# Ledger of designs, part 88: peptides against a protein of PDB entry 2V3S

Target 1, 95 residues: chain A of PDB entry 2V3S
Amino acid sequence: PISLVLRLRNSKKELNDIRFEFTPGRDTAEGVSQELISAGLVDGRDLVIVAANLQKIVEEPQSNRSVTFKLASGVEGSDIPDDGKLIGFAQLSIS

## One batch from the design tools (peptide; made by RFdiffusion4, then SolubleMPNN)

Design b2_p25_5_s4 (from b2_p25_5, 11 letters changed)
Fold by OpenDDE base, seed 3:
Structure b2_p25_5_s4 (fold): chain B 95 residues (1-95), chain A 25 residues (1-25)
Amino acid sequence: as target 1 above (95 residues)
Amino acid sequence: SVTADTEAAAAAFRERRAARRAALE
C-alpha cells in the first residue's frame, strides 16, 4: 500500500497531518475522498479537488512526492488563501 | 465544515477503512 499524509487545517484553523494508506486496485480516489468527508476531515465541497489530486499522487507516487491544491471550501472564506501557509489549500504527500 | 477533533476523527477514519477492507477479504 501507499502511505499518504493529508495536511489540512481543521475548523479551528489548526494544521493537522492525517495519515492513511491507499491500496491500488482496491481503493479508489473517489471512495477514499468520500470517506474523508464522512469522517468530518474534509469539507464536502472539496470532494472533486481532493479526489483529483489523490488520483494524481497515487498514479505516480515515485515522481509525485507532494501535491498542493486549492480548496473550494476556502475560496469564500474570511481568510485570504495562501498555499505556503495552507490557508484555503491542502497538501497530499507520500510518507 | 470539518471537525475540530481531528485526531479522534482521523483514528476513527482509519479504523473504519480497516474494518471495511477486512470484511471484503
Scores: peptide ipSAE 0.773, ipTM 0.946, DockQ to the pose 0.930
Fold by OpenDDE base, seed 1:
Structure b2_p25_5_s4 (fold): chain B 95 residues (1-95), chain A 25 residues (1-25)
Amino acid sequence: as target 1 above (95 residues)
Amino acid sequence: SVTADTEAAAAAFRERRAARRAALE
């Protein structure tokens, strides 16, 4: 399996690293993303962008060691989005 | 929205996935 880390701020704006495995041919990007949402780890509004970037990293993990992407849930917040600070952004990386 | 109890939620997330994998093997 592919060992991944999702770096994302929680409701207290604390940055966390969420580790998990992805097994190609058994898991799907959308399925795992839905499980992240069900667990309360990802905002439901971010299903599309998380699934898209998860698919990107697992289809070619050697070339896509890290991907940073803008969250739909972060665009209407009071904080100014910042990819460097992962405010309104999340990051997937190969562990 | 997302939880503030990230570590516990992440552990439960991994546990559920492990259980599903075991059931399909």
Scores: peptide ipSAE 0.773, ipTM 0.946, DockQ to the pose 0.954
Fold by OpenDDE base, seed 2:
Structure b2_p25_5_s4 (fold): chain B 95 residues (1-95), chain A 25 residues (1-25)
Amino acid sequence: as target 1 above (95 residues)
Amino acid sequence: SVTADTEAAAAAFRERRAARRAALE
């Protein structure tokens, strides 16, 4: 299995690292993304972008060690999006 | 929106995934 970390801010704007495993051929990017949403860890509006980037990183984990992407849930917030501070952005990386 | 209790939610998330994998094998 591939060991991954999803880094993003929670409801109190606190940055957290969420560890999980992904098994190619058994897990799907969309399925795992749905589980993250069901757990309250990812906003439902971010299904598409999280699934797309999860798929990207698990396709070539040796080449794609880290991907940072803009969240749909962050575009209409009061805070200005910032990829360096992960405001309105999230990051997936290989553990 | 997302939870504020991230660590607890993350632990439960991992446990549910592990349980599903075990049940399918």
Scores: peptide ipSAE 0.772, ipTM 0.946, DockQ to the pose 0.951; fails the geometry check
Fold by OpenDDE base, seed 5:
Structure b2_p25_5_s4 (fold): chain B 95 residues (1-95), chain A 25 residues (1-25)
Amino acid sequence: as target 1 above (95 residues)
Amino acid sequence: SVTADTEAAAAAFRERRAARRAALE
């Protein structure tokens, strides 16, 4: 399996690293993304963007070691999106 | 929205996934 880390801010705006495994042939990017949402770890509005970037990193994990992407849930928040601070952005990386 | 209790939620998330894999073995 592929060991991954999702770096994302929670409701208190605290940055957290969420580690999990992805098994090609058993898991799907869409399925794991939905599990993250069901767990309350990802906003439901971010299903599409999380799944797309998870698919990207697991397709070629040796080449795509890290991907940072803009969240739909962060667009109309009180804070200005900032990829460097991961405000309105999340990051997936190979552990 | 996202939970404020991230560590507990993350642990439960991993446990559920592990249980699913174990059930298929």
Scores: peptide ipSAE 0.772, ipTM 0.946, DockQ to the pose 0.917

Design b2_p25_6_s1 (from b2_p25_6, 9 letters changed)
Fold by OpenDDE base, seed 2:
Structure b2_p25_6_s1 (fold): chain B 95 residues (1-95), chain A 25 residues (1-25)
Amino acid sequence: as target 1 above (95 residues)
Amino acid sequence: MSFPFGSWSTSEEMEKRLAEVRASR
């Protein structure tokens, strides 16, 4: 399995690392993304972008060690999006 | 995202929630 980390800020604007495994052939990017939403960790509006980037990283984990992407849910936030600070952005990386 | 009121969300807690969801499917 591929060991992944989803780094994002919670509602308290604290950075958190969520570790989980992805098993190719058993898990799907869409499925795991939906699980993240069901767990209340990702906004439903971010399903598409999370799934797309999850798919990207699991397809070539040796080449894609980290992907940072803009959250749709972050656009309406009061803070200006910043990929370096992961404000309005999330990051998937290989553990 | 909004988390349960009065709670502090840590990485471990968030991982646990995800694991619970995944285990239920």
Scores: peptide ipSAE 0.587, ipTM 0.864, DockQ to the pose 0.423
Fold by OpenDDE base, seed 1:
Structure b2_p25_6_s1 (fold): chain B 95 residues (1-95), chain A 25 residues (1-25)
Amino acid sequence: as target 1 above (95 residues)
Amino acid sequence: MSFPFGSWSTSEEMEKRLAEVRASR
């Protein structure tokens, strides 16, 4: 399996790393994204962007060691989106 | 889902929630 880390800010604006495994042939990008949403870790509005970037990293984990992407849920927030600080952004990386 | 307060770090708790969701499917 592919060992991944999802880095994002929680409701208290604290950065957290969520480790999980992705098994090609058993897991799907959309399926795992749905599980992240069901667990309350990702906003439902971010299904599309999370699934797209998860697919990107698992299809070429050697070339896509880290991907940072803008969250749809972060656009309307009071804080200005910032990819460097992961404000309104999340990051997937290979462990 | 609710977990024992103070037993896990935030990241560990979040990982646990994900693991439980995945295991239940």
Scores: peptide ipSAE 0.585, ipTM 0.863, DockQ to the pose 0.314
Fold by OpenDDE base, seed 3:
Structure b2_p25_6_s1 (fold): chain B 95 residues (1-95), chain A 25 residues (1-25)
Amino acid sequence: as target 1 above (95 residues)
Amino acid sequence: MSFPFGSWSTSEEMEKRLAEVRASR
């Protein structure tokens, strides 16, 4: 399995790391993304972007060690999006 | 679905929530 970390800010704007495994052939990017939403870790509006980037990192984990992407849920917030600080952005990386 | 509160770090709590969801499927 591939060991991954999802880094993102919670409702208190605190940066957190969520570790999980992805097993090719058993897990799908869409399925795991839906699980993240069901657990209350990802906003439902971000399903498409999370699934797309999860697919990207698991299909070429040696080439894509880290991907940072803009959240749809962060666009309408009061804070200005910032990829360096992961404000309105999230990051997936190989553990 | 209810989750425990207060005894875990934020990251550990979030990881636990994900693990419970995945185990239930």
Scores: peptide ipSAE 0.583, ipTM 0.862, DockQ to the pose 0.356
Fold by OpenDDE base, seed 5:
Structure b2_p25_6_s1 (fold): chain B 95 residues (1-95), chain A 25 residues (1-25)
Amino acid sequence: as target 1 above (95 residues)
Amino acid sequence: MSFPFGSWSTSEEMEKRLAEVRASR
């Protein structure tokens, strides 16, 4: 399996790392993304962007070691989006 | 999104919640 880390800020604006595994042939990008939403870890509005980037990283994990992407749920926030600080952005990386 | 306060770190609690969802699916 592929060991992944989802890094994002919670409602207290604290950075958190969520470790999980992805098994090709059993898991799907959309399926795992839906699980993240069901667990209350990702906003439902971010399904499309999370699934797209998860698919990208699991297709070639040796080449796509890290992907950072803008969250749809972060656009309406009071803070200015910043990919370097992961404000309004999340990151998927290979563990 | 809000996360409950507990004896574990926030990351550990979040990982636990994900694992529970995946196990039940």
Scores: peptide ipSAE 0.583, ipTM 0.861, DockQ to the pose 0.327

Design b2_p25_6_s2 (from b2_p25_6, 8 letters changed)
Fold by OpenDDE base, seed 3:
Structure b2_p25_6_s2 (fold): chain B 95 residues (1-95), chain A 25 residues (1-25)
Amino acid sequence: as target 1 above (95 residues)
Amino acid sequence: MSFPFGSWETAEEMEARLAEVRASR
């Protein structure tokens, strides 16, 4: 399996690394993204962007060691999005 | 982002919630 880390801010705006595995042929980007939402780790509005970037990293994990993407849920927030600080952004990376 | 029984705060708790969801599917 592919060992992944989802880095994002919690409700207290603290940065956290969430580790999980992705098994090609068993897991799908869509399915795992749904699980992240069900676990309350990802906003439902971010399904598309999370699934797209998860697919990107698992299809070529050696080439795509890290992907940072803008969250749809973060655009309307009070904080100004910042990819460097992962404000309104999340990151997937290979562990 | 939270569960009906509470909110997540630490990485360990967040990982546990995800593992629980995945195991239940």
Scores: peptide ipSAE 0.467, ipTM 0.798, DockQ to the pose 0.507
Fold by OpenDDE base, seed 4:
Structure b2_p25_6_s2 (fold): chain B 95 residues (1-95), chain A 25 residues (1-25)
Amino acid sequence: as target 1 above (95 residues)
Amino acid sequence: MSFPFGSWETAEEMEARLAEVRASR
């Protein structure tokens, strides 16, 4: 399996690294993304972007070691999105 | 964000909640 880390800020705006595995052939990017949402880790509005980037990283984990993407939910926040600080952005990376 | 059982705070709790969701499928 592919060991992944989802880095994102919680409700207290603290960065957290969420570790999980992705098994090609068993897991799907959309399926795992839905699980992340069901677990309350990702906003439902971010399904598309999370799934797309998860798919990207698991397709070529050796080449795509890290992907940072803008959250749809982050645009509505009070803080201005900032990819460097992962404000309104999340990051997927190979563990 | 919150879970039906409360809001998450630590990475460990967040990982645990994800694991539970995945295990239930």
Scores: peptide ipSAE 0.485, ipTM 0.806, DockQ to the pose 0.494; fails the geometry check
Fold by OpenDDE base, seed 1:
Structure b2_p25_6_s2 (fold): chain B 95 residues (1-95), chain A 25 residues (1-25)
Amino acid sequence: as target 1 above (95 residues)
Amino acid sequence: MSFPFGSWETAEEMEARLAEVRASR
């Protein structure tokens, strides 16, 4: 399996690394993204962008060691989005 | 953010909730 880390800010605006595995042939990017939403870790509005980037990283994990992407849920917030600070952005990376 | 029956703050809690969801599928 592929060991992944989802880095994003919690409700207290603190960065957290969430570790999980992705097994090709059993897991799907869409399915795992739904699980992240069901667990309350990802906003439902971010399903599309999370699934797309999860798919990207598991397709070629050796080439795509890290992907940072803009959250749809973060656009409407009061804080200005910033990919460097992961404000309104999340990151997937190979563990 | 909130789980259906609670909330999370630490990375360990977040991972545990995800693991529980995945195990139930």
Scores: peptide ipSAE 0.477, ipTM 0.802, DockQ to the pose 0.511
Fold by OpenDDE base, seed 5:
Structure b2_p25_6_s2 (fold): chain B 95 residues (1-95), chain A 25 residues (1-25)
Amino acid sequence: as target 1 above (95 residues)
Amino acid sequence: MSFPFGSWETAEEMEARLAEVRASR
């Protein structure tokens, strides 16, 4: 399996690293993204962007070691989006 | 963000909730 880390800020704006595995042939980017939403870790509005970036990293994990992407849910926040600070952004990386 | 039954704060809590969801599917 592919060991991944989802880095994002919680409701208190604290940065957290969430570890999980992706097994090709069993898991799908869409399915795991739905699980992240069901677990309350990802906003439902971010399904498309999370699934797209998860697919990107798992299809070529050796080439795509890290992907940072803008959250749709973050645009509506009061804070100005900042990819360097992961404000309004999340990151998927290979563990 | 929040779980269906409450809120989480730590990475461990977040990972545990994800594991629970994945195990139930």
Scores: peptide ipSAE 0.479, ipTM 0.803, DockQ to the pose 0.510

Design b2_p25_6_s3 (from b2_p25_6, 7 letters changed)
Fold by OpenDDE base, seed 4:
Structure b2_p25_6_s3 (fold): chain B 95 residues (1-95), chain A 25 residues (1-25)
Amino acid sequence: as target 1 above (95 residues)
Amino acid sequence: VSYPFGAWETAEEMEARLAEVRASR
């Protein structure tokens, strides 16, 4: 399996690293993304972008060691989106 | 199973919730 880390901010705006595994052939990007949403880790509005980037990283984990992407849910927030600070952004990386 | 978005404070809790969701599938 592929060991992944989802880095994102919690409700207190604290950065957290969430570890999980992705097994090619068993897991799907959309399925795991839905699980992330069901677990309350990802906003439902971010299903598309999370799934797309999860798919990207698991397709070529050796080449795509990290992907940072803008959250749809972060646009309406008070803080201005910032990919460097992961404000309104999240990151998937290979553990 | 589903949980409220933003309800978890620690990475350990967040990972635990994810594991529970995945195990329920």
Scores: peptide ipSAE 0.506, ipTM 0.824, DockQ to the pose 0.958
Fold by OpenDDE base, seed 3:
Structure b2_p25_6_s3 (fold): chain B 95 residues (1-95), chain A 25 residues (1-25)
Amino acid sequence: as target 1 above (95 residues)
Amino acid sequence: VSYPFGAWETAEEMEARLAEVRASR
């Protein structure tokens, strides 16, 4: 399996690293993204962008060691999005 | 970020919740 880390801010705006595994042939990017939403870790509005970037990193984990992407849920907030500080952004990386 | 199923304080709590959801599928 592929060991991954999802880095994102919680409701208190604190940065957290969430570890999980992805098994090719058993897991799908769409399915795991739905599980992240069901667990209350990702906003439902971010299903498309999370699934797209999860697919990108698992299809070529040797080339795509880290991907940072803009959250749809972060655009409408009062905070100005910042990819460097992961404000309105999240990051997936190989552990 | 909005959390309709609850807000988690620590990374350990977040990982445990995810593992629980995945195990139930």
Scores: peptide ipSAE 0.491, ipTM 0.832, DockQ to the pose 0.516
Fold by OpenDDE base, seed 2:
Structure b2_p25_6_s3 (fold): chain B 95 residues (1-95), chain A 25 residues (1-25)
Amino acid sequence: as target 1 above (95 residues)
Amino acid sequence: VSYPFGAWETAEEMEARLAEVRASR
């Protein structure tokens, strides 16, 4: 399995690394993304972008060690989006 | 980031919740 880390800010705006595994052939990017939403870790509005980037990183984990992406849910927040600070952004990386 | 199904404080809590969801499927 591929060991992944989802880095994102919690409700207190603190950065957290959430570890999980992705098994090619068993897991799907959309399926795992839906699980993240069901767990309350990802906003439902971010299904598309999370799934797309999860798919990207698991397709070629040796080449795509990290992907940072803008959250649809983040655009409505009071804070200005910033990919460097992961404000309105999240990051997937290979553990 | 909003959490429609709950607000988790620590990474461990977040990982645990995800594990529970994945185990239930």
Scores: peptide ipSAE 0.502, ipTM 0.831, DockQ to the pose 0.536
Fold by OpenDDE base, seed 5:
Structure b2_p25_6_s3 (fold): chain B 95 residues (1-95), chain A 25 residues (1-25)
Amino acid sequence: as target 1 above (95 residues)
Amino acid sequence: VSYPFGAWETAEEMEARLAEVRASR
């Protein structure tokens, strides 16, 4: 399995690293993204962008060690999006 | 981020919730 880390800010705007595994052939980017949403870790509006970036990192984990992407849910927030600070952005990386 | 079951404060809690969801599917 591929060991992944989802880095994002919680409701208190604190950065958290969420660890989980992705097993090719059993898991799909779409399915795991839906699980992240069901767990309350990802906003439903971010399904498309999370699934796309999860697919990218799991199809070539040795080449794509980290991907940072803009959240649709973050655009509507009061804070100005900032990829460096992961404000309105999330990051997937290989553990 | 949406928290339908409440806001999780720690990474450990967030990981546990995800594991629970994945185990139930």
Scores: peptide ipSAE 0.496, ipTM 0.825, DockQ to the pose 0.532

Design b2_p25_6_s4 (from b2_p25_6, 7 letters changed)
Fold by OpenDDE base, seed 4:
Structure b2_p25_6_s4 (fold): chain B 95 residues (1-95), chain A 25 residues (1-25)
Amino acid sequence: as target 1 above (95 residues)
Amino acid sequence: VSYPFGSWETSEEMEARLAEVRASR
């Protein structure tokens, strides 16, 4: 399995790392993304972008060691999106 | 953040919530 880390800010704007495994052939990018949403870790509005980037990283984990993407839910926040600070952005990386 | 089985704040708690959801599938 592929060991992944989803880094994003919680409701208190604190950075958190969520570790999880992705098993090709068993897991799907959309399926795992839906699980993240069901767990309350990702906003439902971010299903598309999370799934797309999860797919990107798992299809070529050796080449795509890290992907940072803009959250649809982040644009409504009080803070201006900033990829460097992961404000309105999340990051998926290979553990 | 609230969850049916509790709440999470730390990375460990967040990971646990995901694990619970995945285990229920």
Scores: peptide ipSAE 0.612, ipTM 0.876, DockQ to the pose 0.442
Fold by OpenDDE base, seed 2:
Structure b2_p25_6_s4 (fold): chain B 95 residues (1-95), chain A 25 residues (1-25)
Amino acid sequence: as target 1 above (95 residues)
Amino acid sequence: VSYPFGSWETSEEMEARLAEVRASR
């Protein structure tokens, strides 16, 4: 299995690392993304972007050690999106 | 089961919630 970390800010705007495993052939990017949403960790509006980037990183984990992407849910916030600070952005990385 | 109303304080709590969801599938 691939050990992944989803880094994003919680409701208190604190950075958190959510560790989870992805098993190719058993898990799907869409399925795991839906689980993240069901757990209340990801906004439903971000399903597409999370799934796309999860797919990207698990397809080539040796080449794609980290991917940072803009959240659709983040654009509605008061803070200006910033990929360096992960404001309105999330990051998937290989643990 | 979905928990869109949840707010998680720590990484550990967030990881635990995900694990619960995945285990229930």
Scores: peptide ipSAE 0.609, ipTM 0.873, DockQ to the pose 0.838
Fold by OpenDDE base, seed 5:
Order: sequence, then structure tokens, then C-alpha cells
Structure b2_p25_6_s4 (fold): chain B 95 residues (1-95), chain A 25 residues (1-25)
Amino acid sequence: as target 1 above (95 residues)
Amino acid sequence: VSYPFGSWETSEEMEARLAEVRASR
């Protein structure tokens, strides 16, 4: 399995690392993204971008060690998006 | 993060909720 970390800010704007495994052939990017939403960890509006980036990192984990992407839910907030600070952005990385 | 019957603010709690959802499927 591929050991992944989803880094994003919670409702208190604190950075959190969420570790999980992705098993090719059993898991799908779409399916795991739905699970993240069901768990309340990802906003439903971010399904498309999370699934796309999850697919990217799991298809070539040796090349794509980290991917940072803009959240659709983040652009609607009061804070200015910043990829360096993960404000309005989330990051998937290989553990 | 929000959840149907509670809120979780730590990485460990968030990981646990994800694991719970995945185990239920």
C-alpha cells in the first residue's frame, strides 16, 4: 500500500496531518475522496480537486512525492489563498 | 472538523474518523 498524508487546516485554521493508506487495485481516487468527505475532513465542494490530485500522486508515487492544490471551498473564505501557508490549499504527500 | 455527532480538532481524531468511515464500507 501507499502511505499518504493529507495536510490541511481545520476550522480553527490549525494545520493537521491526516495519515492513510491507498491500496492500488482496491482503492480508487474517487472512492477515497468520498470517504474523506464522509468523514468530514474534506468539503464536498472539493471532491473533484482532491480526487484529481489523489489520482496523480498514487499513479506515480515515486515521481509525485508531494502535490499542493487549491480548494474550491477555500476561495470562498475571507482569507487570501496562499499555497506556501496552505491557506485555501491542501497538500497530499508520500509518508 | 465537523462530524454528524461531534467535532474533531486533532490529527489523531481526524485519522480515527477516516479509519472508521473506511472500515464501515
Scores: peptide ipSAE 0.611, ipTM 0.875, DockQ to the pose 0.479
Fold by OpenDDE base, seed 3:
Structure b2_p25_6_s4 (fold): chain B 95 residues (1-95), chain A 25 residues (1-25)
Amino acid sequence: as target 1 above (95 residues)
Amino acid sequence: VSYPFGSWETSEEMEARLAEVRASR
């Protein structure tokens, strides 16, 4: 399995690292993304972008060690999106 | 972050909630 880390800010705007495994052939990017949403860890509006980037990192984990992407849910937030600070952005990386 | 059984805001708690959801499927 592929060991992944999803880094994003919680409701208190604190950075958190969520570790989980992805098993090719059993897990799908869409499915795991939906699980993240069901757990309340990702906003439902971010399904598309999370799934797309999760797919990207798991299809070539040797080449894609980290991907940072803009959250749709962060666009209308009070804070200005910033990829460096992961404000309105999330990051997936290989553990 | 709110959840039906309470709230959590730490990495460990968030990881646990994800694990619970994944295990239920």
Scores: peptide ipSAE 0.611, ipTM 0.875, DockQ to the pose 0.444

Design b2_p25_7_s1 (from b2_p25_7, 12 letters changed)
Fold by OpenDDE base, seed 5:
Structure b2_p25_7_s1 (fold): chain B 95 residues (1-95), chain A 25 residues (1-25)
Amino acid sequence: as target 1 above (95 residues)
Amino acid sequence: MLPLEEALEKAKELFPERGFEVVPL
């Protein structure tokens, strides 16, 4: 399986790494993204962007070691989005 | 969204095979 890390800030604006595994052929980017949301680890508004980037990283994990993307849930936030500080952004990477 | 601790508990309960873990930074 592919060991992945989703780095994002929680409601307290604290950075956390969420680790999980993805098995090609068994799992789908959409399915795993839905699990993240069902558990309350990811905001439901971010389904599309998380699934898209998860698909990108798992289709070529050797080439796509890390992807950073803007969260839909972060757009309406009071803080100014910043990809460097992962404010309004999240990062998926290979563990 | 749920508090992270609660979300992790739920993740482990709903999807034990996924191996969810959370590491504060």
Scores: peptide ipSAE 0.775, ipTM 0.955, DockQ to the pose 0.891
Fold by OpenDDE base, seed 2:
Structure b2_p25_7_s1 (fold): chain B 95 residues (1-95), chain A 25 residues (1-25)
Amino acid sequence: as target 1 above (95 residues)
Amino acid sequence: MLPLEEALEKAKELFPERGFEVVPL
C-alpha cells in the first residue's frame, strides 16, 4: 500500500497531517475521498478536487511525490488563499 | 465539520482498515 499524507488546516486554522493508506488496484481515488468526507476529515465541497489530486498522486507515486491544490471550501473563507501557507489549499504527499 | 479529534474517531470506526491517523503540526 501507498502511505499518504493529506496536510490541511482544520476549522481552527490549525495545520494537521491526515495519514492514510491507499492500495492500487483495490482502492479508488473517488472511494477514498468519499471516506475522508464521510468521516468529516474533509469538507464535502472538496470531493472533486481531492479525488482528482489523489488520483494524480497514486497513478504515478514515484514521480508525483507531492501535489498542492486549491480547496473549494477555502474560497468562501475570510483568509486570502495562500498555497505556501496552505490557506485555502491542501497538500497530498507520499509518506 | 466535526472537530478533528471526533472526525478521526469516526474515521477509525467507519474505516478501520484505512489506517487513518492525525498528526498536528
Scores: peptide ipSAE 0.776, ipTM 0.955, DockQ to the pose 0.868
Fold by OpenDDE base, seed 3:
Structure b2_p25_7_s1 (fold): chain B 95 residues (1-95), chain A 25 residues (1-25)
Amino acid sequence: as target 1 above (95 residues)
Amino acid sequence: MLPLEEALEKAKELFPERGFEVVPL
């Protein structure tokens, strides 16, 4: 399996790494993204962007070691989005 | 959204095979 880390800020604006595994051929990017949302680890508005980037990293994990993407849930937040500080952005990486 | 610790608890309960863990930074 592929060991992944989703780095993003919680409701208190604190950075956290969410670790989980992905098994190609058994899991799908859409399915795992829905699990993250169902548990409340990811905002439901971010399904599309999380699934798209999860697919990108798992299809070529040796080439795509890390991907940073803009969250739909962060667009209307109080803070201005910033990919460097992961404000309104999240990062997926290979553990 | 739920507090992170509560969300993690829910994740482990609903999807035990996924191996969800959280590391504060």
Scores: peptide ipSAE 0.775, ipTM 0.955, DockQ to the pose 0.896
Fold by OpenDDE base, seed 1:
Structure b2_p25_7_s1 (fold): chain B 95 residues (1-95), chain A 25 residues (1-25)
Amino acid sequence: as target 1 above (95 residues)
Amino acid sequence: MLPLEEALEKAKELFPERGFEVVPL
């Protein structure tokens, strides 16, 4: 399996790494993204963007070692989005 | 959204095969 890390801020604005495995041929980006949301680890508004970037990283894990993307849930937040600080952004990477 | 600790517990309960873990930074 592919070992992945999703780095994002929680409701208290603290950065956390969420680690999980992805098995090509068994798992789908959409399915795993749904699991993240069902558990409450990811905001439901971010399904599309998380699934798209998860698909990107698992289809070419050697080339796409890390991807950073804007969260839909972060657009209306009080803080100005910042990809460097992962404010309104999340990062997926290969562990 | 749930508090992170509760979300992790739920993740482990619902999806034990996924291997969810959380590491604070």
Scores: peptide ipSAE 0.775, ipTM 0.955, DockQ to the pose 0.879

